# Designs tried in a protein design run: peptides against a protein of PDB entry 5EG6. Part 8

Target 1, 151 residues: chain A of PDB entry 5EG6
Amino acid sequence: RLRSQTVSTRYLHVEGGNFHASSQQWGAFYIHLLDDDESEGEEFTVRDGYIHYGQTVKLVCSVTGMALPRLIIRKVDKQTALLDADDPVSQLHKCAFYLKDTERMYLCLSQERIIQFQATPCPKEQNKEMINDGASWTIISTDKAEYTFYE

## One batch from the design tools (peptide; made by RFdiffusion4, then SolubleMPNN)

Design b1_p9_3_s2 (from b1_p9_3, 4 letters changed)
Fold by OpenDDE base, seed 1:
Structure b1_p9_3_s2 (fold): chain B 151 residues (1-151), chain A 9 residues (1-9)
Amino acid sequence: as target 1 above (151 residues)
Amino acid sequence: MEIETWKAK
């Protein structure tokens, strides 16, 4: 289970006041759970509890304090983001970060840059949309917090 | 497409 805490993700880091990608570096970030109705801004109220897929989160660099816009964390199945998954976020699964209030835009790694990638809808599966490999992320907790393993 | 970022308070 994942809660508001410090996490690490491969490739993503902050340099020169911007988010960048590195093949050899891991970025440390705070992931904060927000209310679904929380407004965009530099200031935000953090919600307590475990993070579930479909919920709104903020990623803040633990070193620089730089933050990304509000994101909806979604579960990934192969090359698709699941739109209706609502179970607790697991470090055993890849995830995608949908930029809230956009047209299917996801946080994506492309050629050592962090960009927005527009997912393609799945006509036959309305609860899924197709993302590329760069939009699939792995989260690893760096806090000494209780972790529940799911087989 | 670039992503807008800012320093969180």
Scores: peptide ipSAE 0.125, ipTM 0.803, DockQ to the pose 0.868
Fold by OpenDDE base, seed 3:
Parts: C-alpha cells; structure tokens; sequence
Structure b1_p9_3_s2 (fold): chain B 151 residues (1-151), chain A 9 residues (1-9)
C-alpha cells in the first residue's frame, strides 16, 4: 500500500524547471493525498492515510518543489485505466495519472518529454479507458512501505 | 500537449 509519502520513479525528473524523461535518472517526488473537493492551486491541504485508486493526488518534486496539476491515480489493467477501482494503491502494479477535470487526459512519457495523452473510451467496457504504454507508471516508495498484492 | 507546472509552496 502507498501512503502520502516520498516516492521515486524512473523516466520522470525535473531539470531546468521542467519535467524531463531519462532512462538513466530517477526523480524523487512527494505524492500528496488531497480531498476530492480540493481546488487547483499552488497551495493545497494534504490528507493523511493510505492512497486509494480514484483519489486525488499531487506530485511535487522533492528537490525543486515543482508540482503537477491535480491528478487522479487510477489502477491499470493491461492497456486500460480503470475508472471505478478504489482499492489501496499497490506499488507492485502499474498506475495511471488522470489529469483532473480534463477530457481523459493522462500523464504520459513520450520520447524525452512528459505530455498529456488522451485516452480512448472503451465501448465494450464503460469502466475502462484505453491508454498507451507511456501512460503507465511504476512508483517506488523511498520510505518503508507495505507491499501487498491485490488480485 | 505540454503540462502546466508550478512551484508548490
């Protein structure tokens, strides 16, 4: 399970005031849990507790303090993001970051850049959206964490 | 599309 804590991820780091991708570098970030009704801004209130899929989070660079817009962390199943999953986030599984209040835009790695990628609705499964591989992320906690497998 | 970023307080 993942708490509001310091984490790291490959292919995402801040350099020169911008988010960049690198296969050789790891970026360290704070992942902050927010209330669902928290407004967008530089200032925000952090909640305590374990992060669940479907909840609103903020990613903040631990070094520079640079932050991304509010994100909803979603569970990934193969090449789809699940819209209704609400179980605790597992560090053993990939996740996707939906940019809150957008038209299915997800945080995505494209070459050396971090971009928004628009997911495609899944007509056969209303609870899923189709994403690409670049929109699937793995988060590794830099603090002590409980690694629980959820089927 | 590029993502807007800012320095968090």
Amino acid sequence: as target 1 above (151 residues)
Amino acid sequence: MEIETWKAK
Scores: peptide ipSAE 0.067, ipTM 0.746, DockQ to the pose 0.864
Fold by OpenDDE base, seed 4:
Structure b1_p9_3_s2 (fold): chain B 151 residues (1-151), chain A 9 residues (1-9)
Amino acid sequence: as target 1 above (151 residues)
Amino acid sequence: MEIETWKAK
């Protein structure tokens, strides 16, 4: 189970005040749990507890302090983002980062750029949105004391 | 589409 802590992910780092992609290194970030009603801004209040899918989070670069807009972390099933999953975030699963208050926009890696990708509604399953591989992320906790997983 | 970012405090 994931709590507000330092995490690592591939293909994401900050350079020159902007987020960039790198296939050669892991970026280190703080992931912070927020209240669902937390407003957007440079300052925010961190909530205690385990992070569940569907909750609002902030990603902050551990080196520069640069932050992305508020995100909703969602569970990924193949190439779809699940809209109603609410179980604890697992490092065994890929996740997607929905940009809060957008029309199905997700954090996406495209070539060497970080962009917004608009998901397509799934016609047969209303609880899913179709995303591409670039919008699927893997996060690894750097705090081994706060997470244990079982296969 | 570019993502707007800012420095967290």
Scores: peptide ipSAE 0.079, ipTM 0.769, DockQ to the pose 0.925
Fold by OpenDDE base, seed 5:
Formats: C-alpha cells, structure tokens, sequence
Structure b1_p9_3_s2 (fold): chain B 151 residues (1-151), chain A 9 residues (1-9)
C-alpha cells in the first residue's frame, strides 16, 4: 500500500523549471492524495490514508516544488488502463496517470519528453482504455515509511 | 502535447 510520501520514478525529473525525461535520471516526487472534489490550483489539501487506484493525486517535485495537474492514478493491465480498479496502489504493478478532466489524456514518456497521450477506448471492454508503454509508470518509494505489499 | 505545470504551495 502506498501512502502520501516521497516516491521516485524512472525518467521523470525537473530541469530548468520544466518536466523532462532521461533514461539515466530518476526524479523524486511527493505523491499526495487529494479529495475527489479538490479543485485545481497551486494550493491543495492533502488527504491522509493509503492511495487507491481511481483516486486523485498530486505529483510534486521534491526539489523544486513544481507540480503537475491533478491526476487520477489508474491500474495498468498489459497495455490498458483500468477505469474501475480501486484496490490499494502497489509498487509491484505499473500504473498510469490520467490527467483529470481531460479526454483520456495520460502522462506519457516519449523519447526524452513528457507529453500527454490520448488513450483509445477499448471497443469490447468498457472498463479499459488502451495506452502505450510510455504511459505506464513504475513507482518506487524512497521514504522510510511503513509500507505493506499488496498481493 | 505540453503539460501545464506550476509551483505547489
């Protein structure tokens, strides 16, 4: 189970006030759980508790304080994002970051750039959206906090 | 597509 804490992910980092990607760099971020009704802005209230798929989160660079827009963290199954998964987020599984209130836009690594990638609806599986590998992320906790693996 | 970012308070 993942709580609001400092985490790292491959490729994503901040340089020169912008988010960039590098195959040799790991960015450290705070992942903050928000209420579903939290509005977009520089100021936000962090919610206590374990992060579950489907919940709204904020990614904040631990060094610069730069933040991404509100994201919904979603479970990944192969190359699909699950829309209705609600179990606790696990570091054992890849995840996707849906940009909240967009038309299926996901945080995506393309070459050495961070972009928005539009997922395609799954024709025969309404609870899934098709994403590419660049939109699949691995989260690794870098904070000394109590963590329980979820199987 | 560029992603909007800002400083979090």
Amino acid sequence: as target 1 above (151 residues)
Amino acid sequence: MEIETWKAK
Scores: peptide ipSAE 0.071, ipTM 0.747, DockQ to the pose 0.910

Design b1_p9_3_s3 (from b1_p9_3, 4 letters changed)
Fold by OpenDDE base, seed 5:
Structure b1_p9_3_s3 (fold): chain B 151 residues (1-151), chain A 9 residues (1-9)
Amino acid sequence: as target 1 above (151 residues)
Amino acid sequence: MEISTYKAK
């Protein structure tokens, strides 16, 4: 299970005040759980508890303090983001980061750049949006006492 | 498409 804490993710890191991508290193970030009605801003109130899919989070670089806009963390099934999943976030599975209050825009890695990728509605399944592989992220908790995994 | 960022406080 994942809660507000420091996490690591491949590719994403901050350099020179900007978010960059590198296949050679893991970036360290705070992932903060927010209230669903929390407004966008440099200051925000962090909630305690386990993070569930569908909840609003903030990603903050642990080194520079640079932050992304509010995100909704969503469960990934193959190449789709699930819109109605609400179970606890699992580090065994990839996740997607929806840019809150956008038209299906997701945090995406593309050729060592971080971009927004617009998901396509899934015509056959209304509870899913089609994303690409670059919009699927792996996050690893740095809290070894909270979660243990094997690779 | 570039993503807007800021320093969190």
Scores: peptide ipSAE 0.170, ipTM 0.818, DockQ to the pose 0.909
Fold by OpenDDE base, seed 3:
Structure b1_p9_3_s3 (fold): chain B 151 residues (1-151), chain A 9 residues (1-9)
Amino acid sequence: as target 1 above (151 residues)
Amino acid sequence: MEISTYKAK
């Protein structure tokens, strides 16, 4: 389980005020749980509790304080993002970061750049949309919170 | 497309 805490992820790091990608670099970030109706801005109110898929979060660089726009963290199944998953976020699963209030735009690693990638709807599965490998992220908690596995 | 970033307050 994840809560509002410090996490790290491969590839993503901040340098010179911008987000960059490197296969050898790990960035440390605060992941903050927000209310679903929280507005976009430099100032935001952080909620307590465990983070679930489908909830709104903020990623803030622990070093520079640079922040991304509001994201919805979604569960990944193979090459698809699940739209209706709401279980607690697991470090055993990859996740995707949907840019809130966009047309299926996800945080994506492309070459050495961080971009928005538009997911494709799944014709036969309304609760899924197709993403590429660059839009699938692995996050690791840097605190000592106990992880519970759910089958 | 590039993603806009800003300093969190």
Scores: peptide ipSAE 0.148, ipTM 0.805, DockQ to the pose 0.912
Fold by OpenDDE base, seed 4:
Order: structure tokens, then sequence, then C-alpha cells
Structure b1_p9_3_s3 (fold): chain B 151 residues (1-151), chain A 9 residues (1-9)
């Protein structure tokens, strides 16, 4: 199970105040669990507990402190994001990061850039949205300890 | 929590 802690991702790093992609760099990030009703802002309250799919999280660069907007972490099945999965996040599954309060926008790696990719509704499966490979991420935990981020 | 993200292939 994943709790608020430090994680490392490949391709995602911060440079010049912006998120960039590099196949040769691994970025270390804090992933923080938020309340579902937490508002967007530079300051936020971190919630205790294990992170489940469908919950709101913040990704913060451990080096620069730069953060992405609020995300909903979703379970990935092949090239689809599951909308109703709510089990604990595990390293056994790929995940997608839905940009909260957007029209199906997901964090996506395109070439060497981090962009938003709009998922397509799955016609025959209401609980799924079709994403591309760039919107599918693998997360590995770098520490089992819980962390609270302070800017 | 610290995590590392990368593209799984």
Amino acid sequence: as target 1 above (151 residues)
Amino acid sequence: MEISTYKAK
C-alpha cells in the first residue's frame, strides 16, 4: 500500500520552474493524500492514511518543491483508466493521473514533454476511459516512511 | 511519500 511518502518516477523532473521529461533522469517526488474537498493552492493539508485509487493527491518535486495541480490517481488496465477502482494503490499496477476538475485530462508524457492528454470515453464500458501509453505511469516507492510536505 | 515515476513498457 502507498502512503504519503517519497516516490521516484522516470521521465518526470522539474527544470526552470516547469515539469519536463527525460529518459535519463529519475525524479523524486512527494505524493500527498488530500481530502476530496481540498481546494487548489500552494498550501494544502495532507491527509493521513493509505492512498487508494480514486483519491486526490498532490505530486511535489522533492528537490524544488514544485507541485502539479491536484490529481486523482486512477488504476490502469491496459490502455484504459478505471473510473471506479478504489482499492489501495500498489506497485503491481500502472496508474494514471487525472487532472482534477478537467474534462478527462490526464498527465501524459509526449516525446520529452509533459502534457495533458484528453482521454476518450469508452463506449461499451462506462467505468473506463481510453488513454494512450504516455498517460500510463509506473510508480515505485523509495521509502516506507510517511512524509508530510512543508514548503 | 516519495515515489519514482516512469513509463512502463
Scores: peptide ipSAE 0.034, ipTM 0.650, DockQ to the pose 0.041; fails the geometry check
Fold by OpenDDE base, seed 1:
Structure b1_p9_3_s3 (fold): chain B 151 residues (1-151), chain A 9 residues (1-9)
Amino acid sequence: as target 1 above (151 residues)
Amino acid sequence: MEISTYKAK
């Protein structure tokens, strides 16, 4: 189970005040659980508890303090983001970061840039959206004190 | 498409 803590992810890092992509680097970030009704801003209130898929989170670079907009962390199944998954976030699964209040925009790695990628609706399964590989992320907890294994 | 960033306070 993942709580608000420091995590590491491949390809995403901050340099010169901007988010960049690197195949050779891992970025360290604080992942903060927010209330669903938390407003966008540089200041935000962090909630306690385990992070579940479908919840709103903030990613903050542990080095620079730079933050992305509010994200909804979603479970990934193959190349689809699950819209209704609500189980605790696990390191055993890849995740996608939906940019909150957008039209299916997800945090995406494209070559050496971090961009927004618009997911395609899945006609056969309304609870899924099709994403590309660049929008699928692996996160690793770097704070064992705040992490409990969950299968 | 670029993503806006903030300095967390």
Scores: peptide ipSAE 0.210, ipTM 0.833, DockQ to the pose 0.920

Design b1_p9_3_s4 (from b1_p9_3, 5 letters changed)
Fold by OpenDDE base, seed 5:
Structure b1_p9_3_s4 (fold): chain B 151 residues (1-151), chain A 9 residues (1-9)
Amino acid sequence: as target 1 above (151 residues)
Amino acid sequence: MEISTFKAK
C-alpha cells in the first residue's frame, strides 16, 4: 500500500522587516551575482552574466531592499546539495542556498520561519552534503513584486 | 519551497 501525503508549498516573503515563509504570499527577489572574493556588506559589486551553481549570490527583496547574507547557490540531487556542480541555474531543478563562510549552514524553511539548517557530510560521496526538504528551493521567475494566492 | 526571482544581468 502506498501512502499519499499532502504537500504544503511555502514562499519566501518579507513582512515587518523580517524574512518568513508564507503559504499565501510570495515575494519577489533580485538574485545578484557576486565575485567569489566579494566581502559581506550592504553595498556590493554586481557581476553580469548567467548564474551558475557554485557561484556567490545576494538575494534582495524587490520591495524593501532587505538582503540576506552572501549565499552560494548549489544544485540539489534528491536530498543532497552538490558541492561541485557548475552548470547554469535552471528552474527545472531544485537548489539550495549555502550561507557563505559557515559550517555547512543552509537557508531553510521551518513552519513559517526562515532558519539556518546545518547539512551533514555525505560519507560515501565527498562532493555531496545531506540537507532536509526545507532547505530545497524552487526558483520561479516573475515580473511582479508581490502576489497573494487565494483558493 | 518556492522563491520568486528577477534575474539581474
Scores: peptide ipSAE 0.033, ipTM 0.676, DockQ to the pose 0.074
Fold by OpenDDE base, seed 4:
Order: sequence, then structure tokens, then C-alpha cells
Structure b1_p9_3_s4 (fold): chain B 151 residues (1-151), chain A 9 residues (1-9)
Amino acid sequence: as target 1 above (151 residues)
Amino acid sequence: MEISTFKAK
């Protein structure tokens, strides 16, 4: 018999030159759509269009300018990340951020730390990977005029 | 977890 554990709500935040998870402060981030073949770097070419699941994105802190590595945004269904979902990103759904070119590593919250969490393959569902609650994120747009999520 | 985001062109 397995027990499920929930993680308290925290916000992605940048302070002191580091990414961390805050229970009190939230960070505002630019989310940039990249081409699938875009290389890693501080400089990148932003692609036009609405963000869809499965696409490569770059998260940049609006205050500090600090950026995370290239991520693939994936749709979340319960405790699984969907590998083949390609519909527009919706604020109605949780999402996961796969670190591109890794072995199933996802952006994850662990207490007050931001870490990489390795997802476990789903043996019977090859289009899914099992993630923990800390790897499931909710996106809240700070400016709907800048980007319209699919609903 | 919450991520406050906005897209910049």
C-alpha cells in the first residue's frame, strides 16, 4: 500500500542570485517560446505564436534577468506528465517543465529549494512519465494582454 | 506551485 504526499503551495522566486521556492513571495517571469532546435545560451531567438505543450520555452525572471535552462512545457494529468500533448497551454491545467536534453529531469520544488526531479517511466503508458507534486506547476498570467492561454 | 508569467515579444 502506497501513500501519496502533497507539497505545500510555494512560488518560484529569485533572490540573492538563486532560484528558490517561497511561501510568501512570487516571481514574475517572461516565458519565451523558442524553436525546437534553438541552442542553449543567454541569447536566444524568440518565436512568435501561442505556446503549445511540447514546445521549448525559456523562463526569465523579470526582475533579475536570471534564466532557467531550456525547458519543454508538458501537460500534466494527475501525477503524470504527458509526452505527446500538443494543444495550446491552458491556465486551467497544471504543467511540468522538462529540462531539455536530460533523462526525464523536471523542474521541481523541494521544500524551499528548486531542484531537478527525475520522472519515472510509465511501463504501460509510454506517452506518460510519473512526476511528484513538486514537479507540477500552475501558471498564472500576470498580464493577459501579453499572452492569451488556451481555455 | 505558482508561476507568475507573461510573454514578451
Scores: peptide ipSAE 0.031, ipTM 0.675, DockQ to the pose 0.086
Fold by OpenDDE base, seed 3:
Structure b1_p9_3_s4 (fold): chain B 151 residues (1-151), chain A 9 residues (1-9)
Amino acid sequence: as target 1 above (151 residues)
Amino acid sequence: MEISTFKAK
């Protein structure tokens, strides 16, 4: 007997000047590649090239222009974020967004809220940090995507 | 590049 399973999906969205997780509305975002030495601010210099894991990026809402703080995009393996992965970002892989210059804080989905989640160090593997499911994201290219993902 | 992000609940 086949049973139906309802899967709930939430999308990163900006509404009322705030980031939140919506089950019905989805937001489109620009990912801007930054230099590692780029300072935090509303104005920033964008680099050309393919985005690799470990690099610094800015997420900017395509509609409102609102941006998150500087992030380091990291590759995810199961329930861990990889600290030393440097291959090109791929749509085939989940990713995590580390808030730059924090103590292991990651962008996280909790119900309808976007929060910061503190990862736990992996005792046996220095190149990994333990994250929860809410801190693992999937990136999907839009019709206006200006980036080719590595497969 | 423009992207959309989502997470399965």
Scores: peptide ipSAE 0.031, ipTM 0.651, DockQ to the pose 0.045
Fold by OpenDDE base, seed 2:
Structure b1_p9_3_s4 (fold): chain B 151 residues (1-151), chain A 9 residues (1-9)
Amino acid sequence: as target 1 above (151 residues)
Amino acid sequence: MEISTFKAK
């Protein structure tokens, strides 16, 4: 007899001036498309257009205005982040957030904390990096008036 | 665009 296990869901949230993962509260974030050449900073220029995998984005808390560093949104395939995927971002797919200009660091869930996880190069496939489950995220649009995911 | 991200564990 195979027994099922309870799966917990956690949401990215901002509390007390920090990003954390909550099982009860979810945060609403603006995802801003940036130019690939945009520098890091509190001030940034937002590009128009649909977001594609491989592009640089900023996640900004809609309540506090707190932002994560520049991220490259990447498509996830099982336990790997795809380095060369460039199709439109879809809610149908998991994604990973690579911290731009880092040594393969990804936004990661570890219990209730949001940390950086270092991906491991995939020896067999140069276009993939191995990540853990904690580095895989699902995006749910809270307002489709301004953006439509590719489906 | 407003999003909510979550992780199933």
Scores: peptide ipSAE 0.034, ipTM 0.640, DockQ to the pose 0.045

Design b1_p9_4_s1 (from b1_p9_4, 4 letters changed)
Fold by OpenDDE base, seed 3:
Structure b1_p9_4_s1 (fold): chain B 151 residues (1-151), chain A 9 residues (1-9)
Amino acid sequence: as target 1 above (151 residues)
Amino acid sequence: AKSILYPPL
């Protein structure tokens, strides 16, 4: 399970006021759980507890303080993001970050840049949206006790 | 516990 905490990534970092991707540099971020009705702003109220799919989160660079817009963390199944999953975030599964209040825009890695990728609706599957591999993220805790295993 | 994020290459 994932809680509000400081995280690091090998690929995502902030340089020159922009988010960049690099295999050679490491970035550190805070992931904060927010209320569903929390408004966008430089200041926000952080909630304690385990993060669940469908909840609103903020990613803040620990070095510069730069933050991405409010995100909804969603569960990934193969090439799709699940819209109605609400179980605790599992480190055994990939996740996607939907940019809140957008038309299916997701945080995506493309080459050496972080961009927004627009998901497409799944035909006859209203609870799913089609994403690419670049929009799928893996979260790994250094403490294995935080892993949750499901059958 | 600290977490590490990995996007796909």
Scores: peptide ipSAE 0.046, ipTM 0.669, DockQ to the pose 0.072
Fold by OpenDDE base, seed 4:
Structure b1_p9_4_s1 (fold): chain B 151 residues (1-151), chain A 9 residues (1-9)
Amino acid sequence: as target 1 above (151 residues)
Amino acid sequence: AKSILYPPL
């Protein structure tokens, strides 16, 4: 299980007021759980509890305070994002970050840049959207005491 | 919590 806490992820870091991708660096971020009805803004209320897929989160750089827009963290199955998964987030699996209030836009790494990638609907599976490898992320908690491992 | 939104909306 993952709570609002500090996490690290590869290919995402902030430098010079911009988000950059780096194969050599693991960026340190706060991941904050928000209420589903929380509005976009530089100031927001953090919700307590374990983060589940489908919930709204904010990624904030632990050093600069730079933050991405509100994201919905979604479970990944191969190259698809699951739209209806609601179980606790597992650090054993890759996840996708849907940019809230967009048309299937996901946080994506492309040619060492952080971009929005538009997922393609799955014609035969309404609960899935097709993403690419660049839109699949691995998050690692910096606090092992707040992580529950299931094999 | 407070942050700096990027990119600006």
Scores: peptide ipSAE 0.229, ipTM 0.834, DockQ to the pose 0.405
Fold by OpenDDE base, seed 5:
Structure b1_p9_4_s1 (fold): chain B 151 residues (1-151), chain A 9 residues (1-9)
Amino acid sequence: as target 1 above (151 residues)
Amino acid sequence: AKSILYPPL
C-alpha cells in the first residue's frame, strides 16, 4: 500500500483547456524528465531515468495533452521547499513544483483554482523557501491499487 | 488529498 499525507481533498485535473482542482476527480499526468538546459516549448526531449529533486520536469495531462510550463520538483520539509535536495523523489513525502525561471513562484491550490504562489526566502536557512500548504503536493503512482491517506 | 497521479518511476 502507498502511504500519503493529506493537506487538501482536491485533485489537479484539466477541464475546458484549463487546470482546475476537484474534490471528486483525480488528475492523471505524465511526468517527463528534461535536461536542465531544455528550452520551453510544446515539443521537448524526454530523458530516461529516475527523477530526483531539483530536476526539471514537464507535467502533461494524460487525457488532453495539456501541459504546464517547465517545473523544478523540490522536496518539502514542513512548510518549506528545499533548494538543494537531490535525492530520488519519494511518494512518501510531499513535494513542491517551482515554475522554472520565475521569482520563487510555485504551483498552488486555492479553492477550486490552480494559481502561482510566491515563496518567501528563509532568512535563517539559505537552502529553504517558505511555502504554504496549498503549494505542497502528494504524488501517487498510477499502478498503486491500494493507498492510505493520513490527516 | 491534493495529488497528481503519474506512472511509476
Scores: peptide ipSAE 0.079, ipTM 0.651, DockQ to the pose 0.048
Fold by OpenDDE base, seed 1:
Structure b1_p9_4_s1 (fold): chain B 151 residues (1-151), chain A 9 residues (1-9)
Amino acid sequence: as target 1 above (151 residues)
Amino acid sequence: AKSILYPPL
């Protein structure tokens, strides 16, 4: 389970005023839970509680303070993002970051760049969108981590 | 919380 806290993710790094990919360095970020109706801006109100899939979050670089636009964190199943998953975010699962208010745009690692990648609708499953591997992220908590295991 | 929005405004 994740709360608004410091997290680390592979490949995502901020340097020189830009988000970029780094295979050699791990980026440390604050992940902040926002209200669903929170407006876009450099200032925002952080909510308490566990972060669930489908909720709006802000990723803020712990070093530079640079932040991405509002994201909806979604659960990933293989090569698909689940649109209706609402369980607590687990470090055991990969996730995708949908850029809020876009047409299926997801945060994506492409070579050495961080880009927006448009997911493809899944015709057979309306609750899923097809993403590539670059749009699948692993989150590791750096401080207040709770692990939930299911047998 | 405060942040610097990327891309910059």
Scores: peptide ipSAE 0.222, ipTM 0.823, DockQ to the pose 0.371

Design b1_p9_4_s2 (from b1_p9_4, 5 letters changed)
Fold by OpenDDE base, seed 4:
Structure b1_p9_4_s2 (fold): chain B 151 residues (1-151), chain A 9 residues (1-9)
Amino acid sequence: as target 1 above (151 residues)
Amino acid sequence: AKKVLYPPL
């Protein structure tokens, strides 16, 4: 399950064919690893292996099968997304989901809605870009989680 | 291959 790091804790959830942020309900998601060359589509090939920051993933609701566009999972340091981190994804660290092939757009929680938020470049740190709190997520392993995270 | 549905963001 995914939850944002906001004052009001909300969880990524799918209902009525839409992604939204719920304070009471959360969805279990498959995080599928894709090849960097994998094209966007309703059908995709899942790659074997552990997910590392910087890799392309698909988030798929375990119940509805609804999916987000291809995302690059990035490590978060404070309020910045790291562009060059490539270590294994861990529950110890917050993460951000960059929408692939966009201009710094990240998966973001805004009240009850899931939106795209454009990150701001860090002028003095080329390996970072600034995100808001709504774009910072915590991944929590569940019984339905396909990928194994560690703390 | 996996098949999924795409909701609007």
Scores: peptide ipSAE 0.033, ipTM 0.715, DockQ to the pose 0.357
Fold by OpenDDE base, seed 3:
Structure b1_p9_4_s2 (fold): chain B 151 residues (1-151), chain A 9 residues (1-9)
Amino acid sequence: as target 1 above (151 residues)
Amino acid sequence: AKKVLYPPL
């Protein structure tokens, strides 16, 4: 079980809301794999294994120890988030972080603020959602080897 | 393992 502080509740419950965030302060994270049935909270159980797209994760700031709400990590293809990709997360691919149990809200950087951005459904492709550039992220591992997360 | 996350430039 891992205990983490949550981001200020004032910003967590506001759709399209934002809070000030330094790119340097929030540059490094722990990514924890959760069970799909894990509830939201400051305490959560981390599961073993490689992280795959479509799975539920917790992002914990390495500097402050603060955590974001539960996220589903999704693969990005150009300007779209893929809803059904399930391969292992790779440093070769961009990703997006869907806020679990929301209406297509994604973690997004706007200037020096982190906000929730609502993706637009793709009318021709049911397995894709349209996102903006700010909602697309590149993951750089602290080591070159493929990562494995443990409880 | 820690991960460093960057938005596109």
Scores: peptide ipSAE 0.031, ipTM 0.665, DockQ to the pose 0.057
Fold by OpenDDE base, seed 5:
Structure b1_p9_4_s2 (fold): chain B 151 residues (1-151), chain A 9 residues (1-9)
Amino acid sequence: as target 1 above (151 residues)
Amino acid sequence: AKKVLYPPL
């Protein structure tokens, strides 16, 4: 038997001073590479070069300038975040954003909200943490600050 | 570079 289902698509978006998930709009962000020892703050030193998994980054909204706390970008394998992957970040692969200096908290989509989701240690594989689908992200390059689509 | 972030479908 065949059945059809409406696909729900959500994008990270900033509006009214808040981060949220939009089904109609997406925001463009700068992904700034930081040194591993860079402290948290509104002002930070940006490094040049390709971003690799395991490195510290700042996500900054291109329109409002609002930023999330420091994140470690990690490679995703199925429903696990890899802790020791260090190859260059690819748009062909899913990634996860670990909130730096937290107890396994990851940036996560939950319905229309952006939340923190606590990953569970993987007992069989110490180099992996189990995440949900909402904590897996796809990165798409864009030249636009904001995009609105209509179905 | 500017990036768009969304979860997998």
Scores: peptide ipSAE 0.024, ipTM 0.597, DockQ to the pose 0.071
Fold by OpenDDE base, seed 1:
Structure b1_p9_4_s2 (fold): chain B 151 residues (1-151), chain A 9 residues (1-9)
Amino acid sequence: as target 1 above (151 residues)
Amino acid sequence: AKKVLYPPL
C-alpha cells in the first residue's frame, strides 16, 4: 500500500525571543568569526577572514539580534561530525554546530524546536562523532537577487 | 555575511 506524506523544509527562525524551526518563515543570520579564546557574552570581538571548520563562531539573527552561544562549526560527512577538518567552510558541504564547552552537544532541529543533541562518540574513528540528521545544517548565502522567469 | 540555515529533509 502506498501512502503519501507532506515533506516540508524547515528553517532556523527567531520569534518571540526564541529560536525555533519554521516551515513558513526563514531567518537570515550573521556568522561571526571569533577568536578561539573569546569568552561567552552578548558582546564579542569579531575576527576578519574566511571561516574554517573547527573555528568558533557566533550566529546572530539579522532581524532581532538574538544570538546563540558560541559554536564550533564542524564539517559533516554523512551522519558524522568531523572533529579535525579545518578547510574553509563551503556551501557545498553540510555542517554541524557544536556548542562550545559542552559534552558533544550540537545544535539540532527537532520538529518545530531547536534543541541540543548529544552526539555519540565513534569508537573506531576518534576524529568523528555520530550525529542525527537534525544536527546537520546547510548554509545558503542570502545574497539578494531579483529574478523574473518567463515561460 | 548573512546566511540562511537549513536542516536536511
Scores: peptide ipSAE 0.032, ipTM 0.687, DockQ to the pose 0.081

